Peptides against a protein of PDB entry 3JWR. Designs and how they scored, part 347

Target 1, 323 residues: chain A of PDB entry 3JWR
Amino acid sequence: TRELQSLAAAVVPSAQTLKITDFSFSDFELSDLETALCTIRMFTDLNLVQNFQMKHEVLCRWILSVKKNYRKNVAYHNWRHAFNTAQCMFAALKAGKIQNKLTDLEILALLIAALSHDLDHRGVNNSYIQRSEHPLAQLYCHSIMEHHHFDQCLMILNSPGNQILSGLSIEEYKTTLKIIKQAILATDLALYIKRRGEFFELIRKNQFNLEDPHQKELFLAMLMTACDLSAITKPWPIQQRIAELVATEFFDQGDRERKELNIEPTDLMNREKKNKIPSMQVGFIDAICLQLYEALTHVSEDCFPLLDGCRKNRQKWQALAEQ
Target 2, 298 residues: chain A of PDB entry 3JWR as posed
Amino acid sequence: TRELQSLAAAVVPSAQTLKITDFSFSDFELSDLETALCTIRMFTDLNLVQNFQMKHEVLCRWILSVKKNYRKNVAYHNWRHAFNTAQCMFAALKAGKIQNKLTDLEILALLIAALSHDLDHRGVNNSYIQRSEHPLAQLYCHSIMEHHHFDQCLMILNSPGNQILSGLSIEEYKTTLKIIKQAILATDLALYIKRRGEFFELIRKNQFNLEDPHQKELFLAMLMTACDLSAITKPWPIQQRIAELVATEFWEQGDQVGFIDFVCTQLYEALTHVSEDCFPLLDGCRKNRQKWQALAEQ

## One batch from the design tools (peptide; made by RFdiffusion4, then SolubleMPNN)

Design b2_p27_7_s2 (from b2_p27_7, 13 letters changed)
Fold by OpenDDE base, seed 1:
Structure b2_p27_7_s2 (fold): chain B 323 residues (1-323), chain A 27 residues (1-27)
Amino acid sequence: as target 1 above (323 residues)
Amino acid sequence: SAAIEAAKKAIEEAMKERIEEEEKRLE
């Protein structure tokens, strides 16, 4: 396609020029082409292209295929969300110095997972899918959408001309796919809530050990969640704008819940309760986000900007809640 | 090769089952 030709022929700017190593990164000013260029730079600077012998054209096609399989009519869970998740992963790996703690296969898997973790998202949560008796709810009992996202990820990876993993051995391929699946499934907040206690306890007791396979898996899951939720860490103007996108999508779901399911939406999904957003954001930060970024910062002190951003935004939301 | 791709596909299917079983165990 013309788009592929343009991307494949384009000069890829440096990570410094693109500012993709910054935890404060914003994609608002970037074109779709520029987001694709950023993605190429992430693969290159993480040495994934070289180590796994990726062909440039194949990588470009894969990126465009991933982007294409996000819906444009979804306010938040679209390509830009996936891209920002991947950018945070990149920043955590580079600026946060987590790269040195992981294998090349783990890094490869995490980047693919970050870009792919919400493929074909419909702008509704698992609860809606279940209550609407969607066909996907018949296939999977738990983490319905996350299983679907992984299935979409596999479909793309195996599509002609998109096989960025063709340079891997059978064993490497197996390992990579395992990690990708685990990482995508980890983005289900229900699973995060279930597993986070073990992670926090290991850190509290100073018993955390990345050489243990189980603890490694647990860490990768926590890191994935930290990147998926990273909008909460952004500078306040960026945080506010992203929060509006999230609210828009949630309100759209709430409207559909009323219309299609004849149920009253929760406060989070209720357009009429927009005034509760600040207090709900404080609650979300306290219940879900703060401990995660504290723990991550304990593993790598260079991830502190994520924690600091989260704390600052909590203060801002609290101030609004008190008005 | 076709053989490698077939093997990769088989691995993918087997891994899906294993991960699902592990997820159920953790529930």
Scores: peptide ipSAE 0.034, ipTM 0.618, DockQ to the pose 0.019
Fold by OpenDDE base, seed 5:
Structure b2_p27_7_s2 (fold): chain B 323 residues (1-323), chain A 27 residues (1-27)
Amino acid sequence: as target 1 above (323 residues)
Amino acid sequence: SAAIEAAKKAIEEAMKERIEEEEKRLE
């Protein structure tokens, strides 16, 4: 395709030029092509292209394939969300210095997972899928959408001309896929809530050890969630704009719940209760976000900008809630 | 504020209920 030719022939700017190591990064001003260039740079600077002998054209095709398998009519859970998740992962690995704590296979898996974690998202949550009796709800008992996202990820990785993992041994390939699956499934907030207590307790007791395979898996899950929720850490103007996108998608779901399911939506999904957004954001930060970024900062102090951003936005939302 | 605390609790409860419902389906 013309798009592939353009991407494959383009000179990829440095990470510095693209500002993809910044926790304050915003994609709002980037074209789709530029987001793809950023993604190439992430793979290159993490030494994934070299270490796993990726062909440039194959990587370009894979990136474009991932991008095209996000829906354009979804307000928030689209390519830009996946791209921002991956960028936060890249920043956490580089600027946050988490790269030094992980294997190359783990890094490879996390980056692929970040880009793929919401593939073919429909703009509705698992609860809606269950209540609507969607066919996907019959295939999976829990984390319905996350299983679907992984299935889509696997489909793309195995598609002709998209096999970026062809340079891996069979054992490396199996390991990578296992980590990808675990990472994507970990983005279900229900699973996060279930597992985070163990992680926080390990940190509190100074018993956290990445050399333990179970703790490693737990950390990768927490890191994925931290990147997935990283919009809450962005500078206030960016945070507000992203919050509007999230609200739009939630309200769209609420409207569908009324129309299709004949149920009253929760406050979070209810367009008529938009005035509660500030207080709900404070609640979300306190219940879900703060402890996670505190724990992550404990693992690597260079991740502090995420925590700092989260705290600053909490103050801003609280001020609005008090008006 | 009372509203902030209520929102926090509501989110925690909703997520807990979701987990419990999913666990029951797996039984």
Scores: peptide ipSAE 0.021, ipTM 0.550, DockQ to the pose 0.822
Fold by OpenDDE base, seed 2:
Structure b2_p27_7_s2 (fold): chain B 323 residues (1-323), chain A 27 residues (1-27)
Amino acid sequence: as target 1 above (323 residues)
Amino acid sequence: SAAIEAAKKAIEEAMKERIEEEEKRLE
């Protein structure tokens, strides 16, 4: 309650002051309170507060509830990751000018989804959950954690005092929830790999059309992935630090795989293979990231800083791999 | 298994119920 009172009473700085429109944004120096203030500014500047009649206190409570439902003992998939995903979404919408291509409901859904997409993440991937025979693995055949994240998102949205969607009509509410669910599920990288070919082919053939509902859904999924992976686009010092957090979490999983499952972890999750990180990062960029940011830049040229950042970091990782 | 299907169904029903409750609130 004290935290809520402090947040609700605080003056929210401008987007310019907070630098949340910058693709080069870093949260490393920000307090938890400041991240919450940034989040309020995102909702405000996207006209979501006004257009959907959000009460300030309810929005503040919702933000704090979302933050609280990320685990503190997880190295990477925590509140800061969700916050950075949302910030990249905000920057892509504003500086990248994607806002003009989307409806207000789509923007609302994407921002909520970005903040919520990894709720209650346990620091292990779907494969681990499946192999460990976790109860969640019995409920879902694919995208186990993403379904759980959406369930957590829905729980928070429906919790007393957290109902930021109370100003929506029934139809708007249904549409928003549908998009949120699709967006969160889209953050499963396995689904990205499966679906991206269709998106890239549409771009290649110059047949991409946002007026087509299926293509719109596909684009929103690709945009979510682009924001989720946006750490790879950050200035090199930021990229390196985030890569260390990712490695820490992966190595923790690898350690658990040895101890709990009696299996040898893959190189990506093997602490003893730390020296392969640079080459693995190059491989990741080439296999997953570059084509995505190229395609996104094709849709909106103002998203070029993401592509440029990705290319620059590839060069840096390649240089380290050659040493 | 039947138990897994029952659990899945229960979760789906609970989610549906939450959505319906919110819809009623918005009416």
Scores: peptide ipSAE 0.013, ipTM 0.443, DockQ to the pose 0.019
Fold by OpenDDE base, seed 4:
Structure b2_p27_7_s2 (fold): chain B 323 residues (1-323), chain A 27 residues (1-27)
Amino acid sequence: as target 1 above (323 residues)
Amino acid sequence: SAAIEAAKKAIEEAMKERIEEEEKRLE
């Protein structure tokens, strides 16, 4: 395609030029082409292209395929969300120095998972899918959408001309896919809530050890969640804009719940409760985000900007809630 | 090689089952 030709022929700017190592990164001013260029740079600077012998054209095609399989009519869970998740992962690996704690296969898997974790998202949560009796709800009992996202990821990885993992041995391929699946499934916030206690307890007791395979898996899950939720850590102007996108999508779901399911939406998804957004954001930060970024910062102190950003945004949301 | 690709596909199918089993174990 013309798009592929343009991407493949383009000079890829440095990570410094693209600012993709910054935790404060924003994609708002980037074109789709520039987001693809950023993605190429992430793979390159993480040595994934070299170590796993990726062909440039194949990588370009894969990126474009992933982007294409996000819906444009979804306000938040679109390509830009996936891209921002991946960028946060890249920043955590580089600036946060987590790269030094992980294998190349784990890094490869995490980056693929970050980009793929919401493929074909429909702008509704698992509860809506279940209540609407969507066909996907018959295939999976829990984490319905996350299973679908992984299925889409796998489909793309196996599509002709998109096989960025073709340079891997069978064992490497198995390991990578296992980690990708676990990472994508970990983005189900329900699973995060279920598992985070174990992680926090290990940190609290100073027993956390990445050499333990189980703890490694747990850490990768927590890291994925940290990147998935990283909008809450962004500078306030960026945070506000993203919060508006999230609210738009949630309100759209609420409207559909009212119309299609004949139910009153929860406050989070109720357009009439827009004035509750600041207090709900404070609650979300306290209940879900703060401890996660604290724990992540404990693992790597260089991830502090994520925690600091989260704390600052909590203060901003609290101030709005008090008005 | 074609053999490697076939093996990769077979692994993908098998992994779906294994992960589902692991998820059940974690419940």
Scores: peptide ipSAE 0.030, ipTM 0.584, DockQ to the pose 0.019; fails the geometry check

Design b2_p27_7_s3 (from b2_p27_7, 15 letters changed)
Fold by OpenDDE base, seed 4:
Structure b2_p27_7_s3 (fold): chain B 323 residues (1-323), chain A 27 residues (1-27)
Amino acid sequence: as target 1 above (323 residues)
Amino acid sequence: SEKIEQEKKEIEEAMKERIEEEEKRLE
């Protein structure tokens, strides 16, 4: 395609120029092409292209295929969300120095998972999918959309000309897919809530050990969630804008819940309760985010900017809630 | 204000309840 030709021929700027190592990174001013260039840089600077013998054209095609399989009519869970999740992963790996704690296969899997974790998202949650009796709800009982996201990821990875994993051995391929699946499924917030207690206890007791396979898996899950929720850590102007996108999508779901399901939406998804957004954001930060970024910072102190950003945004949301 | 703090607490509790319900569903 013309887009592929343009991407494949383009000079890829440095990570420094693209600022993709910054936890404060914003994609708002980037074109779709620039987001793809950033993604190439992430693969390159993580040594994934070299270590796994990726062909440049194949990587470009894969990136464009992933981007294409995000819906344009979804306010938040689109390519830009996936891209920002991957960028946070990249920043956590590089600036946060987590790269040195992981294998190349784990890094490969995490980056692919971050980019793929919301593929074909429809702008509605699992509860809506279930209540609407969507065919996907018949295939999967739990984490319905996350299973679908993984299926989409696998489909793309196996599509002709998109096989970025073709340089892997069979064993490496299997391992990578296993980690990708686990990482995508881990983005179900319900699973995060279920598992986070174990992680926090290990940290609190100073018993956390990445050499333990179970604890490694647990850490990868927590890291995925930390990147998926990383909008809450961004500088305030960025945080506000992303919060508006999230609210838009949630309100769209709430409107559909009223119209299609004849139910009153929760306050989170109720357009009429827009004035509660600041207090809900404070609640979300306290209930979900703070402990995660505290624990992550304990694993790697260089991840502190995520925690600091989260704390600052809590104060900002609290101030708005008090108005 | 006390009212705002109470509202925040109620929101946090409601969020916690929803999370716990979902957790139980996934068990």
Scores: peptide ipSAE 0.027, ipTM 0.434, DockQ to the pose 0.257
Fold by OpenDDE base, seed 3:
Structure b2_p27_7_s3 (fold): chain B 323 residues (1-323), chain A 27 residues (1-27)
Amino acid sequence: as target 1 above (323 residues)
Amino acid sequence: SEKIEQEKKEIEEAMKERIEEEEKRLE
């Protein structure tokens, strides 16, 4: 395609030029081509292209395929969300120095997972899928959409001309797929809530050990969530704009719940409760976000900008809630 | 290359059960 030719022939700017190592990164001013260039740079600077012998054209095609398999009519859970998740992962690995704590296969898996974790997202949560009796709800009992996202990820990875993992041994491929699946499934907040207590306790007791396979897997899950939710850490103007996109998507679901399911939506998804957004954001930060970024900062102090951003945005949302 | 891709696909299929078991354990 013309798009592939343009991407494959383009000079990829440095990570410094693209500012993709910054936790304060914003994609708002970037074209789709520029987001793809950023993604290439992430793979390159993490040594994934070299270590796993990726062909440039195949990587370009894969990126474009991933981008294409996000829906454009979804307000938040689209390519830009996946891209921002991956950028936060990249920043956490580089600027946050987490790359030094992980294997190359783990890094590869996390980056693929971050880009793929919401593939073919429909702008509705698992509860809606279940209540609407969607065919996917018959295939999976829990984490319905996350299983679907992984299935889409596998489909793309195995598509002709998209096999970015072709340079891996069978064992490396197996390990990578396992980690990708675990990482994508970990983006279900229900699973995060269930597992986070163990992680926080290990940190609190100073018993956290990445050499333990179980703790490693737990950490990768927490890191995925931290990147997935990283919009809450962004500079206030960025945070506010992203929050509007999230609200739009949630309200669209609420409207569908009324129309299609004949149910009253929760406040979070109720368009008429827009005035509750600031207080709900404070609640979300307190209940979900703060402890995670605190714990992550304990693992790597260089991740502090995520925690600091979260705290600053809490203050901003609190101020709005008091108006 | 085609042989390797076929082997990878077979491994992927064989891993499904194991991955599901691990997921269930982590839930």
Scores: peptide ipSAE 0.030, ipTM 0.662, DockQ to the pose 0.018; fails the geometry check
Fold by OpenDDE base, seed 1:
Structure b2_p27_7_s3 (fold): chain B 323 residues (1-323), chain A 27 residues (1-27)
Amino acid sequence: as target 1 above (323 residues)
Amino acid sequence: SEKIEQEKKEIEEAMKERIEEEEKRLE
């Protein structure tokens, strides 16, 4: 395609020029082509292209295929969300110095997972899928959408001309797919809530050890969630704009819940309760976000900007809630 | 390898109704 030719022929700017190492990064000013260029730079600077012998044209095609498989009519869970999740992963690996704690296969898997973790998202949560008796709800008992996202990821990875993992041995391929699956499934917030207590306790007791395979898996899951929720850490103007996108999508679900399921939506998804957004954001930060970024900062102090951003936004939301 | 190949087949079967749509999206 013309898009593929343009991307493959383009000079990829440095990570410094693209500012993709910054935790404060914003994609608002970037074109779709520029987001693809940023993604190429992430793979290159993480040594993934070299170490796994990726062909440039195959990587470009894969990136464009992933982008195409996000829906344009979804307000938040679109390509830009996946791209920002991957950018936060990149920043955590580089600026946060987590790269030195992981294997190349783990890094490869995490980057693929971050870009792929919401593929074909429909703008509705698992609860809606269950209550609407969607066919996907019959296929999976839990983490319905996350299983679907992984299925989409696997289909793209095996599509002709998109096989970025073709340079891996059979053993490396298996390991990579296992980690991708675990990472995508870990983005189910219900699973995060279930597992986070073990992680926090290990940190609190100073017993956290990345050499333990179980603890490694747990850490990768927590890191994925930290990147997936990273909008809450952004500078306030960026945070506000992203919060509006999230609210738009949630309100669209709430409207569908009324119309299609004849149920009253929760406050979070109720368009008539916009005035509750600030207090709900404070509650979300306290219940879900703060402890995660605190624990991540204990693993790597260079991740502090995520924690600091989260704290600053809590204060901003609290101030609005008091009005 | 066999387990991964089996998983691929199961996914393809589960997505059978959407195969044509997915192919078009990947073009």
Scores: peptide ipSAE 0.016, ipTM 0.488, DockQ to the pose 0.018
Fold by OpenDDE base, seed 5:
Structure b2_p27_7_s3 (fold): chain B 323 residues (1-323), chain A 27 residues (1-27)
Amino acid sequence: as target 1 above (323 residues)
Amino acid sequence: SEKIEQEKKEIEEAMKERIEEEEKRLE
C-alpha cells in the first residue's frame, strides 16, 4: 500500500525529537504516520529490531495492521489509546529505568501487548457484552474483551508479512506469546483489583523480588495497568481532553444500554450525570490509580512523574467537584 | 461542602460495590 511504502521509506526521528521518552507526552498533534514513526522508534531504541532480527518492512506492516484493527468510530478505545499506552510503556522502560529490570523478551512482549491490548474494541465494557448476549460472551466467561484483544493480536502476528516474531526461536516465541497474553489480560481492571493487593503487600513488606517468576508476572501486570491508565497522570489540559473522550464513549454506551437493553445506565455511563464527572474522577483516582503509581514509584523512583501527575490531577478534579 | 463529601463517599461506595461484583464474577 501507499501508506506502507511511505512509512517504510521515511526517516525515523530520534526519541528525543519525538519526545516519546516524556511522561508528559501527547499525541494530539501527531498524524497517523507520525504515530507509526514513533512506534518504530520505540522498537528500535529498545533494541528489539536488532536483537530479534526484525525486517523493517515487516515491522512497518505490522504496525499499520495493528492500527487498522482499531475502530475509528470509538471515541477513546482506539489506536491513539493503544499508542499512548505503548508510549507510556516506553517512557517507563527508558526514563523510568525499568528496562534494566526486564529481559528482552519481556520488553518485546510488553510493547506488543501495549499496542495490541484493545484491538477491535467496540466502545463498550465487558458488562455490556455480557448483557447483550454477544457471541464473544459465549466464548469467554471472564475478561471477555481482553481475550478477544489477544486473539486479534495473535491473528495479526501470524498474518502474512506481519510476522515480526519470525526471528525468534520456538522457545522464545512461546515465552513471548505467554507474556503478551498475560499482559493483555492484565488490562482487565477486575483482574487488576483482584491481584493488586498481593503486589502492594510485597512492596509494603519490602519483600518484592523480580527474580521470583510469580512476582515478575505480577509486576508486568501492574506495569501494564499503570500504562493503560496513564491518561490520569498527564498534564491537566491533556487529562481534561482525554477525560472528555472517555466520558463520550461511556455516554454512548449508556445511550445504547437505554435503547438496546432497556437498562438505566450507571452514573458513569449516564449522560444526564455529566456534572458528576469531577467527583467520579476523584473517586477513580483514589480507588484505582494512586496506590498503583505509589507502588510503581517504589519499584523505580524515576517513575515519580506518573505519581506526581496523578496527584496534581486529583487536586484539579477535586477543585472542580467543589464548584 | 458536606454535600460534596457525601457525594464522594457515595461514588466511592458504588465503586467498591462494582469491584466486589467483578471479584465475584472472577471467582
Scores: peptide ipSAE 0.026, ipTM 0.473, DockQ to the pose 0.275

